# Peptides against a protein of PDB entry 3HUF, part 134

Target 1, 320 residues: chain A of PDB entry 3HUF
Amino acid sequence: MWIIEAEGDILKGKSRILFPGTYIVGRNVSDDSSHIQVISKSISKRHARFTILTPSEKDYFTGGPCEFEVKDLDTKFGTKVNEKVVGQNGDSYKEKDLKIQLGKCPFTINAYWRSMCIQFDNPEMLSQWASNLNLLGIPTGLRDSDATTHFVMNRQAGSSITVGTMYAFLKKTVIIDDSYLQYLSTVKESVIEDASLMPDALECFKNIIKNNDQFPSSPEDCINSLEGFSCAMLNTSSESHHLLELLGLRISTFMSLGDIDKELISKTDFVVLNNAVYDSEKISFPEGIFCLTIEQLWKIIIERNSRELISKEIERLKYA

## One batch from the design tools (peptide; made by RFdiffusion4, then SolubleMPNN)

Design b2_p20_3_s1 (from b2_p20_3, 8 letters changed)
Fold by OpenDDE base, seed 1:
Structure b2_p20_3_s1 (fold): chain B 320 residues (1-320), chain A 20 residues (1-20)
Amino acid sequence: as target 1 above (320 residues)
Amino acid sequence: DAEIEKEAAEANATDDAVEN
């Protein structure tokens, strides 16, 4: 989201969020959803127009800012952004930090991009929330992205957490739920005057983790917890691969159960399968190798003695 | 948009003249 602040009390000592939309900036406007009052005698009544665009699909993957357009409203002294005079037709900016000088005002408006990108685990929830979140200047998507800051957990009551949720947790992404999204939608007006009134997603996250026994106390309890073990993976997602990497596993990939030869078995401690393959092919599992799902692995990983538990299961099947 | 810009330009031209 774009946040603005200024020196010299020209913004009344307040910071505010600029959501996607158009803002008239000047001395003789009232602060609201489309106006920014700036208190200086060197600023015109209606000095500039700021236009914040909605997030692009690219912004979800890059964590880049919503495009920031600045137009001078035909003022005598013009508008500058990053010491450069704004062109007559306006200019667009993709920099994360903008120093906006209105006329001869000795104080600048500082605009900075606070990255917030929300990944959804569920396409139906994305479809429900994407429009509203985009109107907050928040990029949204389903695919894994290094730019993701928040992850919406699918609330299926009584189900195991998804691989996406497991991976989001280990990536130290802030896991949120529908209650937080609802809260975000309601506070839009309050954060216009004070950007600090943005809901704390970390409180929501702490509550989710505290109330769900399927989460360890910290990602650090699981990261590299299986260092020194080797696995082979079949028919897993990219998230599944990255999850196994975060566990410190050496990973081999194969395309079919038929690719599990004696050489692969000799180099592999266990095989990770997706649920569909595990359930359908359990009769066809190679002898002398431990096969499990990611969800079964997760149930072991969240235990304090995960290494000992994995070792016992490996031994049990090597000597069977 | 264009009307808001025109009104702004007219208002600013008046103010910018008084502050110099």
Scores: peptide ipSAE 0.027, ipTM 0.651, DockQ to the pose 0.422
Fold by OpenDDE base, seed 3:
Structure b2_p20_3_s1 (fold): chain B 320 residues (1-320), chain A 20 residues (1-20)
Amino acid sequence: as target 1 above (320 residues)
Amino acid sequence: DAEIEKEAAEANATDDAVEN
């Protein structure tokens, strides 16, 4: 989200969030959803137009800001952004920090980008929320991104957490739910005058983790917890691969169960399968190798003695 | 856009903005 602050009390000491939309900025406007009052004798009555665009798909992957357009409204003293005069037709900015000087005002409006990118675990929830979140200036998507700051957990009663949720947790992404998204949607009007009224997603996350026994106490308890072990994985999802890497596993990939030969077995402690393959092929598993799902692996790694548990299970099947 | 510019021009026609 874009946040504006100003020196010299020209914004009345307030920090304001700029959502996607158009704002008239000047001395003789009233603060509302489309106007920003700036108090200086050196600023025109209607000085500039700010236009914040909705997020692009690229912004979801890069964590870049919503495009910020500035137009001078043919003022006596003009407008500058980052010490450069704004062109007559307006200019567009993708920098994360903007120093906006209105006319000869000795104080600048400082605009800065606070990154928030929300990943969804399923397309149905994305379809439900994307429009509303984009109108808040929040990029949204399904695919893993290094720019992801928040992850929406799908709450299915009685189900295990998904691989996406597991990976988001280990990646130290703030896990949120639909309740946070609902709350975020209600604050849009209240945060116009006070940007500090933005809901703390970390509080919501702490509540989710506290109330769900499927999460370890911290990501640090699981990161590299299986260092020194080797696994083979069916080449299915990038998230599954990245999850196993974060556990400290050496990973070999295969395309079919038929590719699991004696050489692979000799170098591999266990095989990780998706649920569909595990359920369909469990009668055809190679002898002398431990096969499990990611969900079964997760149940082991959240235990304090995960290394001992997995070692015992490997030994049990090597001698069976 | 044209309306915003017109309203701004009308407002700024009596602009008392000064060099401080």
Scores: peptide ipSAE 0.378, ipTM 0.925, DockQ to the pose 0.867
Fold by OpenDDE base, seed 5:
Structure b2_p20_3_s1 (fold): chain B 320 residues (1-320), chain A 20 residues (1-20)
Amino acid sequence: as target 1 above (320 residues)
Amino acid sequence: DAEIEKEAAEANATDDAVEN
């Protein structure tokens, strides 16, 4: 989201979130959803127009800012952004930091981009929330992204957490739920006066983790917890591969269960399968190898003695 | 757009007269 601050009390010592939309900036406007009052004699009554665009798909993958357009409203001394005069037709900016000078005002408006990028695990939830979140200047998507700051967990009571949720947790992404998204939608008016009133997702995350026994106490308890073990996985998803890498596993990939030969078995401690393949093929698993799902692996890795549990299962099936 | 710009120009023209 875009945040503005200024020196010399020209913004009354307040920070403000700018959501996608159009703002008239000047001395003789009242602060509201479409106006920014700036207190200086050197600033025109209506000095500039700021227009913030909704996030692009690219912004979801890069964590880049919503496009920021600045137009001078035919003022005597113009407007500058990053020491450059704004063109007569306005200019557009994709920099994360903007120093905006209105006329001859000795104090600048400082606009900065606070990255917030929300991944959804469920396409139905994305469809429900994406429009509202985009109107807050928050990029949204389904695919894994290095720019992801928050991950929406689907709260189906009694369901196992998904691979996406497991991976988001190990990546130290802030896991949130629909209750946080609802709360986030209510603060839009209050943050006009004070950007600090933006709800902290970390409290929501702490409450999710504390109240769900499917999570370990921290990501650090699981990261590299299986270092020294080797697995083979069916080439199913990039998230599954990255999850196993974060556990410290040496990973071999195969395309079919028929590729699991004696050579692969000799180099592999266990095989990781998705639920669909596990359930369909469990009667035809290769002899002498431990096969499990990611969800079964997760149930083991959240235990304090995960290494001992894995070792016992490997031994049990090697001698069966 | 043009109406906002026109109102802004009219409003600003009155301020330039007070600082002179």
Scores: peptide ipSAE 0.025, ipTM 0.636, DockQ to the pose 0.439
Fold by OpenDDE base, seed 2:
Structure b2_p20_3_s1 (fold): chain B 320 residues (1-320), chain A 20 residues (1-20)
Amino acid sequence: as target 1 above (320 residues)
Amino acid sequence: DAEIEKEAAEANATDDAVEN
């Protein structure tokens, strides 16, 4: 989201969140959802127009800012952004930091981009929330992104956490739920006067972890916890592969159960299968190898003695 | 757009007279 602050009390010592929309900026406007009062004699009554666009799909993958348009309202001394005079038709900016000078005012409005990018695990939840979050200037999507700051956990009552949630946790992404999204939807008016009133997602995240026994105390408890072990994986997602890498596993990939030969078994400590293959093929698993799902592996990984537990299961099946 | 610019121009024309 865009945040503005200013020097010399020209914004009354307040920081504001600028959501997507249009703002008239000047000395003789009243602060509201579409106006920004700036207190200086060197500023015109109606000096500039700020327009913030909704996030693009590209902004979701890059963590880039919503486009910030500045137009001078035909003032005597003009408007500058980053020491450059704004063009007659206005100019658009994608820089994360904007120094906005109104006329001859010795103090600048500083606009900065606070990165917030929300990934959803569930397409139905994305469909429900994306429009509202985009109107807050928050990029949203389903696909994994290096720009992702927050991950929406799917709360299905009585279900295990998804591979997406497991991976988001190990990536140190802030996991949030529908309760946090509901709270964000109510804050739009209250944060106009004070950007510090933006809800802290970390408290929501701490509560999710504390109240769900499927999470370890920290990602560090799981990262590289299986270093030195090797696995083979069949028909898993890209997130499943990246999850296994974050556990410190050496990973071999194969396309069919028929590729599980004696050579692969000799080099592999265990085989990771998707739920559908595990349930259908459990009767036909090769002898002498430990086969499990990602969810079964996760249940072992969250235990403090995960290495000993896995070693014991590998030994049981080698000598059976 | 044109109305906002016109109102802004009319509003600004009155202030330029006080600092000179």
Scores: peptide ipSAE 0.037, ipTM 0.710, DockQ to the pose 0.451; fails the geometry check

Design b2_p20_3_s2 (from b2_p20_3, 14 letters changed)
Fold by OpenDDE base, seed 5:
Structure b2_p20_3_s2 (fold): chain B 320 residues (1-320), chain A 20 residues (1-20)
Amino acid sequence: as target 1 above (320 residues)
Amino acid sequence: DEEIDKLAEEENKNDDSEEN
């Protein structure tokens, strides 16, 4: 999201969130959803127009800012952004930091981009929330991205956490739920006066982790917890691969259960399968190898003695 | 800084008078 602050008293010492939309900026406007009052004698009654675009799909992957357009409203002294005069038709900016000078005002408006990108685990929840979140200047998506800051966990009562949720947790993304999204939808008016009134996602995250026994106490309890073990993985999602890497596993990939030969078995401690293959092919599992799903692996990993538990299962199958 | 504000204040008083 874009946040503005200013030097001196020109913004009354307050920071403001700018959502996607159009703002008239000037001395003789009232602060509302489409106006920014700036208190300086050096500023025109109506001085500039700020237009913030909704996030692009690219912004979700890059963590880049919503495009920020500045137009001077035919003022005597013009408008500058990053010491450059704004052109007559307006200019568009993708920099994360904008120093905006209105006319001859000695104080600048500083606009800065706070990165917030929300990944969804469920496409239905994405379809429900994406439009509202995009209108807050928050990029949204389903795919893994290095720019993701938050992850929406699906609240299905009594379901195990998904691979996406497991990976998001280990990646140290802030896991949030529908209650946080609902709260974000209500903040539009309160953050006009004070950007600090934006809800803290960390409180939501702490409550999710505390109230769900399927989470370890920290990501650090699981990261590299299986260092020294080797697994083979049947062609699964990229998130599944990255999850297993974060556990410290050496990973071999295979395309079919038929590719699991004696050589692979000799080098592999266990095989990770997706739920569909695990359920359909239980009868076809190679002898002498431990086959499990990621969800079954996760149930072992969240235990304090995960290494001992896995070692016992591996030994049990080597001596059977 | 205060001198720049005074000069800009005098020049904006002129612009506020041309919109009348």
Scores: peptide ipSAE 0.032, ipTM 0.704, DockQ to the pose 0.064
Fold by OpenDDE base, seed 2:
Structure b2_p20_3_s2 (fold): chain B 320 residues (1-320), chain A 20 residues (1-20)
Amino acid sequence: as target 1 above (320 residues)
Amino acid sequence: DEEIDKLAEEENKNDDSEEN
């Protein structure tokens, strides 16, 4: 989101969140959802127009700011952004930090980008929330991105957490739910005058973790917990691969169960399968190797003695 | 500083009078 602050008292000591939309900036405007009053004698009654665009698809992957357009409203002294005069037709900015000077005002408006980028685990929830979140200047998507700050867990009561949720947790992404999204949508009016009134996603996350026994106490309890073990997996998803890497596993990939030869078995402690293959092919599992799903692996990983549990299963099958 | 503010205030009063 864009946040503006100013030097001196020209913004009355307030910080504002600028959502996507158009703002008239000047001395003789009243503060509202489309106007920013700036208190200085050197500023015109209506001095500039700020236009913040909705996030692009590229902004979801990069964590870049919503485009910030500045137009001078034909003022005698013009407008400057980052010490450059704004062009006669207005200019657009993608920098994360903007120093905006209105006319000869000795104090500047400082605009800065606070990154918030929400990944969804479920396409139906994305379809429900994306429009509202984009109108808050929040990029949204389904795909994994290094720019993601928040992850929406699919709240199916009584289901196991998804691989996406497991990976988001290990990546230290703030996991949120539909209750947080609802709360975030309602604060739009209250945060206009005070950017500090943004809801704390970390409180929502702490409540999710505390109330769900499928989460360990911290990501650090699981990261590299399986260092020194080797697994083989079907080349099915990048997220599953990255999850297993974060566990400290050496990973071999295969295309079918038929590719699991004696050489692969000799180098592999266990095989990770998706649920569909695990359920359909139970009778076709290679002899002398431990096969499990990611969800079964996760249930072992969240235990304090995860290494000992896996070692016992590997030993059980070597002597069988 | 105060002179620049006065000049800017007088100049802004002039621009404000041409639009009415």
Scores: peptide ipSAE 0.033, ipTM 0.700, DockQ to the pose 0.065
Fold by OpenDDE base, seed 4:
Structure b2_p20_3_s2 (fold): chain B 320 residues (1-320), chain A 20 residues (1-20)
Amino acid sequence: as target 1 above (320 residues)
Amino acid sequence: DEEIDKLAEEENKNDDSEEN
């Protein structure tokens, strides 16, 4: 989200969130959803127009800001952004930090991008929330991204957490739920006056982890916990591969169960399968190898003795 | 700073008077 602050008291000592939309900025406007009052004698009554665009798909992958357009409203002294005079038709900015000078005002408005990029676990929840979150200036998507700051966990009662949720946890992303998204939807009016009223997602995350026994106490308990072990996985998802890498596993990929030959078995401690393949192929698993799902692996990984549990299962099947 | 603000205030008073 864009946040504005100012040097001196020109913004009344307040920080404000700017959502996607158009704002008239000047001395003789009242603060509302479309106006920003600036208290300086050196600025025009109506000085500039700020326009913040909704997030692009590119912004989701880059963690870039919503495009920030500045137009001078034909003022005597103009407007500057990052020491450059704004062009007569306005200019657009993608920098994460904007120093905005209105006319000859000795104090600047400082706009900065607070990175918030929300990944969804499923397309249904994305479809439900994306429009509202985009109107808050929050990029949203389904695919993993290095720019992802938050992950929306799907709450299915009685189901295991998804691979996406497991991976998000190990990546140390802030896991959130629908309750946080609902709260975000109500904050829009209050944060106009005070940007500090933005809800802390970290408290939501702590509550999710504390109240769900499917999570370990910390990501650090699981990261590299299986260092020295080797697995083979069916090439089904990039997230599954990255999850296994974060566990410290040496990974071999295969395209079918028929590719699991004696040589691969000799170099592999266990095979990781998706649920569909595991359930359909249970009767055709190669002899002498431990096959499990990612969800079954996760249930072992969250245990404090995960290495001992995996070792026992490997030994049981190598000597059977 | 105060002198720049005064000059800008005088000039903004002129701009404010042409719109009336």
Scores: peptide ipSAE 0.036, ipTM 0.716, DockQ to the pose 0.067
Fold by OpenDDE base, seed 3:
Structure b2_p20_3_s2 (fold): chain B 320 residues (1-320), chain A 20 residues (1-20)
Amino acid sequence: as target 1 above (320 residues)
Amino acid sequence: DEEIDKLAEEENKNDDSEEN
């Protein structure tokens, strides 16, 4: 989201969130959803137009800002952005920090990009929320992204957490739920005058983790917890691979259970499978290797003695 | 700073007076 602040009293000492939309900026406008009052004698009654675009698909992967357009409204002293005069037709900016000077005003409006990028675990939840979140200037998507700041956990009562949720947790992504998304949808009007009223997701996250026994106390409890062990994985998802890497595992990949040869078995402590393959192929597992699902592995990882537990299971199946 | 703001105030008052 874009946030603006300014030196002196020109923004009345307030910070403001700018959502996607058009704003008239000047001395003789009233603060509302489409106007920004700036208090200086050195600025025009109507000085500039700011236009913030909705996030692009690219912005979801890069964590880049919504495009910020500035147009001078034919003022005597013009408008500058980052010490450069704005052109007559307006200019568009993708920088994360904009120093906006209105005419000869000695104080600048500082616009900065607060990164917020929400990943969804399922397409149904994305379809429900994407429009509203995009209108807040929040990029949304389904795929893993290095720009992801928040992850929406599905509320399925009594279900195991998904691989996406496990990976989001280990990546230190802030896990949120529908209650936080509902709250975000209500703040649009209140944050016009005070950007500090933007809800903190950390409280929602702390409550989710505290109330769900499927989470360890911190990501640090699980990161590199299986350092020194080796696994083989069916090449099904990048998220599953990255999850196992964050556990400190050495990973070998295979395309089918038939590709698991004696050499791979000799170098591998266990095989990680998805639920569908595990359930369909239980009878055809190679002899002398421990096979488990990611969800079964996760149940071991969240235990304080995870290394001892995994070692016992490896020994049990290697000598059965 | 205050001198620049005064000069800009005088120039803006002149523009406001030519539109009347």
Scores: peptide ipSAE 0.032, ipTM 0.699, DockQ to the pose 0.052

